# Peptides against a protein of PDB entry 3QIS, part 72

Target 1, 334 residues: chain A of PDB entry 3QIS
Amino acid sequence: PSLELSRREFVFENVKFRQLQKEKFQISNNGQVPCHFSFIPKLNDSQYCKPWLRAEPFEGYLEPNETVDISLDVYVSKDSVTILNSGEDKIEDILVLHLDRGKDYFLTISGNYLPSCFGTSLEALCRMKRPIREVPVTKLIDLEEDSFLEKEKSLLQMVPLDEGASERPLQVPKEIWLLVDHLFKYACHQEDLFQTPGMQEELQQIIDCLDTSIPETIPGSNHSVAEALLIFLEALPEPVICYELYQRCLDSAYDPRICRQVISQLPRCHRNVFRYLMAFLRELLKFSEYNSVNANMIATLFTSLLLRPPPNLMARQTPSDRQRAIQFLLGFLL

## One batch from the design tools (peptide; made by RFdiffusion4, then SolubleMPNN)

Design b1_p12_7_s1 (from b1_p12_7, 6 letters changed)
Fold by OpenDDE base, seed 2:
Structure b1_p12_7_s1 (fold): chain B 334 residues (1-334), chain A 12 residues (1-12)
Amino acid sequence: as target 1 above (334 residues)
Amino acid sequence: MSFAELLEELRE
């Protein structure tokens, strides 16, 4: 069997978080026999491609002189965004198109990723006074490394951050401040806030806006801005309530005094973001007659975002654990 | 502390 490929080199320029890119190519059976094709893992790989890449179809049959279109889809989800932001992973891959009883065809995937504030740590973002796209990639790496070291120091010792005036971290990321300040100003009376989905196009505009600028106003509907906040919180590599405190939050869920003590143990940026969000949500709840938002809805929604189970416990979360997690947040909303 | 007061404290 033999195939002809219309293209073997693919370049995905300016790949962004949640923005689907597609490149298509044709494969033709230029042989005299039917053939089965499939994308196969390379040696030592478990998957035929990286998590941000997909081929569609990834397998199929071709009769002699038959042609099929294959789509190469690049999509950076919350599961790939952090490793691409850090440069640990890159928009580079090699696909092996295997032909049964034939030869392998290699496809080269290349491109560039544009970093996002989505999927970046709270610690790193608190050090970024400018939009992430204005920060040199080398400095992003340094900020992530430094952020990890300060998180560890903050967990071990409340060492005052050296008050070198120019390098003082923000109390909260500017991105979350922009989102919440917008919602506070414009969305408190928005009917069905956090209950109505945003528009995908508006979400992309909001993400691009936060990655590239410090806007006076966030574009899009209040629903899109609200959903962008949820996406931001979901995409955090470390949730607002650090994984190390997850169990303590559950254990304290019915003791408001202990709950506050647990929150006091958070790294400074995480603690500030938590308090900021809780203050906003309590303010939003005052307008429940207008926005149809209630404490149980908000607690249920934000619990999965703010108080995520550690990856090792995710599969073991009980309904009781979920209820405790909700109760923990309710103690800050009421 | 109101949300507005907390916002001011976080802007400093």
Scores: peptide ipSAE 0.045, ipTM 0.790, DockQ to the pose 0.677
Fold by OpenDDE base, seed 3:
Structure b1_p12_7_s1 (fold): chain B 334 residues (1-334), chain A 12 residues (1-12)
Amino acid sequence: as target 1 above (334 residues)
Amino acid sequence: MSFAELLEELRE
């Protein structure tokens, strides 16, 4: 069996979070026998491609002289955004197109990723006074490493970190402030807020706006700005309530005093973001007659974002654990 | 502190 490929090198320029890019190529059976093709894992890989890449179709049959179009789809989700922002991963891969009883064909994938404030740590964002696209990638790596070390120190040491000559961090990320300030000013009376989905084009404009500028106003509908806040919280590498405190939140869910003590043990930026979000959501609940938002809906929605189980416990989360997590958050909304 | 006051404190 033999294949002819129309292209073997693919370049994906300026890849962004949640922005789909597609490249297409053709494969043709130039042999005299039917053939089966498939994308196969490289040696020691579990998958035929990186999580941000997909081939469609990834397998198939070709009769003699048959041709099929294959789409290579690049899409950076919440699962890949953090490792791409840090430069730990890159827009580079090699695909192996295997022909049954034939040879392997290698495809080279390359490109560049543009960093996003989505999928960046709260600690790093509190140190970023400028849009992330103005920050050199080398400095992003340093900011994430420093942020990790500061988080660990803040969890281990009850000692105030010596405010050395480094620029004072923001109390909350400017991106969170911009999203919440917009919603507070313009969305408190918005019917079905957090219940109506935003527009995908507006979501992309909001993301690009936050990554590249410090706007006076966020573009898009209130629904798109609300969904952008949810996407931001979902994409955080460490949830607003750090994984280390997850079990303590569940254990304290019915004791409001202990709940407040647990929150006081969060890193400064996480604690500030949590308090800021809870203050906003309590304000939003005052307008329930206009926005149709209730405490149970908000607690259920935001619990999955703010109080995520550690990765090792995700498969073990009971309905009781979920109810305790919701109850923990309700104690800050009521 | 009101939510509005918290917002102003976070701007300074």
Scores: peptide ipSAE 0.042, ipTM 0.782, DockQ to the pose 0.679
Fold by OpenDDE base, seed 5:
Structure b1_p12_7_s1 (fold): chain B 334 residues (1-334), chain A 12 residues (1-12)
Amino acid sequence: as target 1 above (334 residues)
Amino acid sequence: MSFAELLEELRE
């Protein structure tokens, strides 16, 4: 069996969070026998591609002289955004197109990624006074490393040594402030807020706006700004309630005093973001006659975003655990 | 603390 490929090198320029890019190529059976093709893992890999890449179709049959179009889809989700922001991973891969009883054909994937405030830690964002696209990539790495060390010191109640004039971090990320301040000013009377989806084009504009500027006004509808806040919270590498406190939140869910004590043990930036969001949501609930928002809906929606199970426990989350997590948040909304 | 008061505290 033999294949002819129309292209073997693919470049994906300016890859962004949640922005789909597609490149297409053709494969043709230039042999005299039917053939089966498939994308196969490289040596020591579990998957045929990185998580941000997909081939469609990834396998198939070709009759002699048959041609098929293959799409290479690049999409950076919440699962890949953090490692791409830090430069730990890159828009680089090699695909192996295997022909059954035939040859391997290598495809080279390359490109560049544009960092996002989405998928960046709260600690790193509190140190960023400028938009992330203005921050040199080398400095982003340093900010993430320093952020991890400060989170650990904060959890251990280690007093920061009075080391030199490190600029005082922001109390909350400017990106969260921008989103919440917009919603507070313009969306309190918005019917079906957090229930109506945003527009995908507007979501991309909001993401690009937050990554590149400090706007006076966020573009798009109130629904798109509300969904952008949900996407931001979902994309955090560490949720607003740190994984270390997850079980303690569930155990305390019916004692409002213990719930407040658990929140007081969060790192400063996480604690500030949590309090800021809860204050906003309590304010939004005063307008329930206008926006159709109620405490049970909000608690259910934000529980999955703010109080995520640790990755090792995610597959074991019971309906009882979900109910306790909702009850924990209700104690801050009522 | 109102949301507005918390906003001012977080801006300092």
Scores: peptide ipSAE 0.035, ipTM 0.762, DockQ to the pose 0.613
Fold by OpenDDE base, seed 4:
Structure b1_p12_7_s1 (fold): chain B 334 residues (1-334), chain A 12 residues (1-12)
Amino acid sequence: as target 1 above (334 residues)
Amino acid sequence: MSFAELLEELRE
């Protein structure tokens, strides 16, 4: 069996969070026998491609002189955004197109990723007074490393951040402030807030806006701004309630006093973001007659975002654990 | 603390 490929090198320029890019190529059976093709893992890989890449179709049959179009889809989800933001991963891969009883064909994937405030740590974002796209990539790496070390130090030492001549970190990320301040100003009376999906185009505009500027006003509908906040919280590498406190939140869920003590043990930025969000959500609940928002809906929605199970426990989360997590958050909304 | 008061405290 033999294939002819119309292209073997693919460049994905300016890859962004949640923005699908597609490149197409043709494969043709230039042999005299039917062939089965498949994308196969490299020797040390479990998957034929990186998590942000997909081939469609990834397998198939070709009769002699048959041609099929293959789409290479690049999509950076919440699962890949953090490692791309840090530069730990890159828009670089090699695909192996295998022919049964035939040859391997190598496809080279390359490109560049544009960093996003989505999928960046709260600690790093609190240090970023400028839009992330204005921050040199080298400095982003340093900020993530420093943020990890400072989180560890803040958990171990109640030492006040030495208020030395270094620019004081923001109390909350400017991106969260911008989203929440917009929602507070314009969305408190918005019917079905957090229940109606935003527009995908508007979500992309909001993401690009937050990545590139400090706007006076966020573009898009209140629904799109609300969904952008949810996406932001979901994309955080460490949730607003740190994984280390997850079990303690569940254990304290029915004791409001212990719940407050658990929150007080969060790193400063996480604690500030949590308090800020809870204050906003309590304010939003005053307008329930207008926005159709209730405490149970909000608690259910935001619990999955703010109080995520550690990765090792995600597959084992019981309905009881979910109910405890919701109850924990309800104690801050009521 | 109202949301407005918290916003002011977070801006300082």
Scores: peptide ipSAE 0.034, ipTM 0.753, DockQ to the pose 0.609

Design b1_p12_7_s2 (from b1_p12_7, 6 letters changed)
Fold by OpenDDE base, seed 1:
Order: sequence, then C-alpha cells, then structure tokens
Structure b1_p12_7_s2 (fold): chain B 334 residues (1-334), chain A 12 residues (1-12)
Amino acid sequence: as target 1 above (334 residues)
Amino acid sequence: MSFAELLEEMRE
C-alpha cells in the first residue's frame, strides 16, 4: 500500500486559548490495493498527538485512487493552557500517519502560542501589573517560579522577607478585578445572570481584551462577561481554594467558624480572591428579584470552580462530598 | 460600591 499526502508541514500561528484553528490536507491512495490508515502514538507516547491537537478522521480506509480530507484541529482548552502559558509545552508535535502493512508518514506540526491570563496562577497574576501579552515570556517563567516560592513560604508561615525593592503585588489579579467590577456595575440587574451562556465570539473578545489591555469597560454582554469569569476560575491551575485545603473545607462545611478559619489559611492571593468573589456574590444576591440568582444556584455553580477536588480524588468524589462542598460555600453567601 | 469599598469589606 502507498499514500500520497498533499502536505506534511503545518504551521499554526498565533494560537490562543479557546480559539480553534484548522488546517486541512488530503491523503490519496496511489497504490493498487485498499489501505487502512491511522494516526499512531510515537515510541513512549500514550496518544498519537498532544492534548491541544486532534486529527479528524484519525483513522480510515481508502480504496485505490480514493482521496480523503484530514482536518488538523488545534484547540487550547483549560487542560493545556497552563503548560503552554509557562512554555513547558509548545505548539510543536510530530504525527505518525501509519499505513497498515505500509510505511509511516511523518507530519510536522509547529507554530506559536500567545500567552493568556486564563490558566495563569493567581500568584503570578498578582505580580503582573501589565497585560500578560506585554510581559516577556522569560519574565513569565520567573514570575511563575517566584510565585511558587511565595506560595510555599506563605503555606509554611515563613515571615515574608523584607518588602525590598520588588514592587508590591496586587491584592487580587487585575483581570478578576475587571470582570467582577464590570459585573457589579452593569450586571446586578441582569436577568438570568450566570444561567444564560455568553456568545463565543464575545468570550474570545473578552479573553483577548484581558490578555492585551487594561480596558475601561469589558466588551460583550453581561452574560459573556459572567461566563468569562467562570472560564477564568475554571482555567486556574490551582483553584481559588487550594487543593491542600479541599478536605478541610468538606470537614468544616457545617461549622461557619471553622470554614472561616480554613479560608484564613489560604495563600494571600487566593484568600483575597475568595473574599472578593464572596463579597461580590453576596451583593449580587441582593438583586435576586431582578437577576434570578439565588444562593443555592450560585453555591452549586461556584463550588465546582472554587473548591475542586484534587486530581487524585476526582474519581472518588461522592455526592456527599459535593453536598459538603456546596454547604461550605453557602456559609459565605448567606 | 467601588473596588475600594469591596476591599474595605474584605478587611472587616
């Protein structure tokens, strides 16, 4: 069996969080026999491609002289955004198109990723006084490393080294501030807030806006701004309530005093963001007659975002654990 | 409420 490929090199320029890019190529059976093709893992890989890449179709049959179009889809989800922001991963891959009883055909995937404030740690964002796209990639790495060390020191209750010549970090990320301030000013009376989905185009505009600027106003509908906040919280590498405190939150869920004590043990940035969000959500609940928002809905929605189970416990989350997590947040909304 | 007012509520 033999294949002809119309293209073997693919370049995905300016890949962004949640923005789908597609490149297409054709494969043709130039042999005399039917052939089966498939994308196969490289040696030591579990998957035929990186998580941000997909081939469609990834396998199939071709009759002699048959041609099929294959789409290479690049999509950076919450699962890939953090490692791409840090430069741990890159828009580079090699696909192996295997022909049964035939040859392997190598496809080269390359490109560049544009960093996002989505999927960046709260600690790093608190140190970023400018939009992330204005920050040199080398400095992003340094900010992440420094942020990790600060988180560890905070958890260890080590006295902050003297506030030397390093600029004081923000109390909350400017991106969260911009989203919440917008929602507070313009969305408190928005019917079905957090219940109506945003527009995908507006979500992309909001993401791009936050990544590239410090706007006076967030673009898009209140629903899109609200969903952008949810996406932001979901994309955090470490949830607002750190994984280390997850079980303690569940254990304290019915004791408001212990719940507050657990929150007090969060790293400064996480604690500030948590309190800021809870203050906003309590304010939003005062407008329930207008926005149709209630404490149970909000607690249920935000629990999955703010109080995520650690990756090792995700598969073991019980309905009881979920209810405790909801109850924990309810104690800050009521 | 300004962000400043929300920050003051965070201090209480």
Scores: peptide ipSAE 0.046, ipTM 0.810, DockQ to the pose 0.186
Fold by OpenDDE base, seed 2:
Structure b1_p12_7_s2 (fold): chain B 334 residues (1-334), chain A 12 residues (1-12)
Amino acid sequence: as target 1 above (334 residues)
Amino acid sequence: MSFAELLEEMRE
């Protein structure tokens, strides 16, 4: 069997978080026999491609002189965004298109990723006074490394951050401040806030806006801005309530005094973001007659975002654990 | 502290 490929080199320029890119190519059976094609893992790989890449179709049959279009889809989800932001992974891959009883065809995937504030740590973002796209990639790496070291120090010792005036971290990421300030100003009376989905196009505009600028106003509907906040919280590599405190939050869920003590143990940026969000949500609840938002809805929604089970416990979360997690947040909303 | 006051404290 033999195939002809219309293209073997693919370049995905300016790949962004949640923005689907597609490149298409044709494969033609230029042989005299039917053939089965499939994308196969390379030696030592478990998957035929990286998590941000997909081929569609990834397998199929071709009769002699038959042609099929294959789509190469690049999509950076919350599961790939952090490793791409850090440069640990890159928009580079090699696909092996295998032909049964035939030869392998290699496809080269290349491109560039544009970093996002989505999927970046709270610690790193608190050090970024400018939009992430204005920060040199080398400095992003340094900020992530330094952020890890300071998180670790903050967990071990409340060492005052050296108040070198120029390098003082923000109390909260500017991105979350912008989102919450917008919602506070414009969305408190928004009917069905956090209950109505945003528009995908508006979400992309909001993400691009936060990655590239410090806007006076966030574009899009209040629903899109609200959903962008949820996406931001979901995409955090470390949730607002650090994984190390997850069990303590559950254990304290019915003791408001202990709950506050647990929150006091968070790294400074995480603690500030938590308090900021809780203050906003309590303010939003005052307008429940207008926005249809209630404490149970908000606690249920934000629990999965703010108080995520550690990856090793995710598969073991009980309904009781979920209820405790909700109760923990309710103690800050009421 | 109102949310508005907290917002101003966090802008500094």
Scores: peptide ipSAE 0.041, ipTM 0.792, DockQ to the pose 0.783
Fold by OpenDDE base, seed 5:
Structure b1_p12_7_s2 (fold): chain B 334 residues (1-334), chain A 12 residues (1-12)
Amino acid sequence: as target 1 above (334 residues)
Amino acid sequence: MSFAELLEEMRE
């Protein structure tokens, strides 16, 4: 069996969080026998491609002189955004197109990624006074490393040493401030807030706006700004309630005093963001007659975002654990 | 509450 490929090199320029890019190529059976093709893992890989890449179709049959179009889809989700922001991973891969009883054909994937405030840690964002696209990539790495070390010191209750040289971090990320301040000013009376989806084009504009500027006004509908806040919280590498406190939140869910003590043990930036969001949501609930928002809906929605199970426990989350997590948040909304 | 008022509550 033999294949002819129309292209073997693919470049994906300016890849962004949640922005789909597609490149297409053709494969043709230039042999005299039917053939089966498939994308196969490289040596020591579990998957045929990186998590941000997909081939469609990834396998198939070709009759002699038959041609099929294959799409290479690049999409950076919440699962890949953090490692791409830090430069730990890159828009680089090699695909192996295997022909059954035939040859391997190598495809080269390359490109560049544009960093996002989405998928960046709260600790790093509190140190960023400028939009992330204005921050040199080398400095982003340093800020993430420093953020990890400060989180660890904060959890260990280690007194910060010398106040001298490091610029004082923001109390909350400017990106969260911009989103919540907009919603507070313009969306309190918005019917079906957090229930109506935003527009995908507006979501991309909001993400690009937050990554590149400090706007006076966020573009898009109130629904798109509300969904952008949900996407931001979902994309955090560490949730607003740190994984280390997850079980303690569930155990305390019916004691409001213990719940407040658990929140007081969060790193400063996480604690500030949590208090800020809860204060905003309590204010939003005062307008329930206008926005159709209630405490049970908000608690259910935000629980999955703010109080995520640790990755090792995610597959074991019971309905009882979900109910306790909702009850924990209700104690801050009521 | 303005964001400024909320920031003041967070400083206490």
Scores: peptide ipSAE 0.043, ipTM 0.803, DockQ to the pose 0.214
Fold by OpenDDE base, seed 4:
Parts: sequence; C-alpha cells; structure tokens
Structure b1_p12_7_s2 (fold): chain B 334 residues (1-334), chain A 12 residues (1-12)
Amino acid sequence: as target 1 above (334 residues)
Amino acid sequence: MSFAELLEEMRE
C-alpha cells in the first residue's frame, strides 16, 4: 500500500485559548490495493497527538485512487491552556500516519501560542499589572515559578509578605475584577444570568480583550460576560479553593464557623478572590426577582468551579461529596 | 462590608 499526501507540514499561527483552528490536507491511495490508514502513537506516547490537536478522520479505508480530506484541528481547552501559557508545552507535534502493512508518513505540526490570562494562576495574575500579552514570555515563566514558591511559602509561613520595595501584588486579579465589576454594574437585573449561555464570538472578544487590554467596559452581552467569568474560574490551574483544602471544606460543610476558618487558611490571593466572588454573588441574590438567580443554583454552579476535587479524586467524587461541597458554598451565600 | 465597600477596598 502507498499514499500520496498533499501536505506534510502544518503551521498554526497565533493559536489562542478556545479558538479552533483547522488545516486540511488530502491523502490519496496511489497504490493498486485498498489500504487502511490510522494515526498511531509514537513509541513512548499513549495518544497519537497532543491534547490540543485532533485529526478527523483519524482512521479509515481508501480504495485504489480514492482520496480523503483530513482535518487537523487545533483547539486549546482548559486542559491544555496552563501548560501552553507557561511554555512547558508548545504548538509542536509530529503525527504518524500509519498504513496497515505499509509505510509510516510523518506530519510536522508547528506554530505559536498566544498566552492567556485564562489558565494562568491567581498568584501570577495578581503580579501582572498589565495585560498578559504585554508581558514577555520569559517573565511569565518567572512569574509562574515565583507564584508557586510564594504559594508554598504562604501556606507554611504566616509571615506577612515583606512589604519591601517590590510592586505589591494586586488583591485580586484585574481580570476577575473587570468581569465582576462589569456584572455588578450592568448584570444585576439581567434575567437568567448564569443560566443563559453567551455567544461564542462574544466570549472570544472578551478573552482577547482581557488578554490584550484593561478596558473601561467589557464587550458583549451580560450573558457572555457571566460565562467568561465561569470559563475563567474553570480554567484556573489551581481552583479558588486550593486542592489542599478540598477535603476540609467537605468535612466542615455543615459548620459555618469551621467553613470560615478553612477559607482563612487560603493563600491571600485565593482568599481575596473567594471573598470578592461571595460578596458579588450575595449582592446578585438581592436581585433574584429580576435575574431569576437563587442561592441553590449559584451554589451548584460555582461549587464545581471554586471547589474542585483534586485530579486524583475527580473520578471518585460521590453525590454526597458534591452535596457537601454545595452546602459549604451555601454557607457563604446565605 | 457591602460589595461596594469591598470593591472600593480592592481599587486602593
């Protein structure tokens, strides 16, 4: 069996969070026998491609002189955004197109990723007074490393951050502040807030806006701004309630005093974001007659975002654990 | 602290 490929090198320029890019190529059976093709893992890989890449179709049959179009889809989800933001991963891969009883064909994937405030740590974002796209990539790496070290130090040492001549970190990320301030100003009376999906185009505009500017006003509908906040919280590498406190939140869920003590043990930025969000959500609940938002809906929605199970426990989360997590958050909304 | 007061404290 033999294939002819119309292209073997693919460049994905300016890859962004949640923005699908597609490149297409043709494969043709230039042999005299039917062939089965498949994308196969490299020797040390479990998957034929990186998590942000997909081939469609990834397998198939070709009759002699048959041609099929293959789409290479690049999509950076919440699962890949953090490692791309840090530069730990890159828009670089090699695909192996295998023919049964035939040859391997190598496809080269390359490109560049544009960093996003989505999928960046709260600690790093609190240090970023400028839009992330204005921050040199080298400085982003340093900020993530420093943020990890400072989180660890803040958990170990109740030492006040030595208020030395270094620029004081923001109390909350400017991106969260911008989203929440917008929602507070314009969305408190918005019917079905957090229940109606935003527009995908508007979500992309909001993401691009937050990545590139400090706007006076966020573009898009209140629904899109609300969904952007949810996406932001979901994309955080470390949730607003740190993984280390997850079990303690569940254990304390029915004791409001212990719940507050658990929150007090969060790193400063996480604690500030949590308090800020809870204050906003309590304010939003005052307008429940207008926005159709209730405490149970909010608690259910935001619990999955703010109080995520550690990755190792995610597959084992019981309905009881979910209910405890919701109850934990309800104690801050009521 | 009201949300408005918290917003002001976060702007300083």
Scores: peptide ipSAE 0.039, ipTM 0.776, DockQ to the pose 0.703

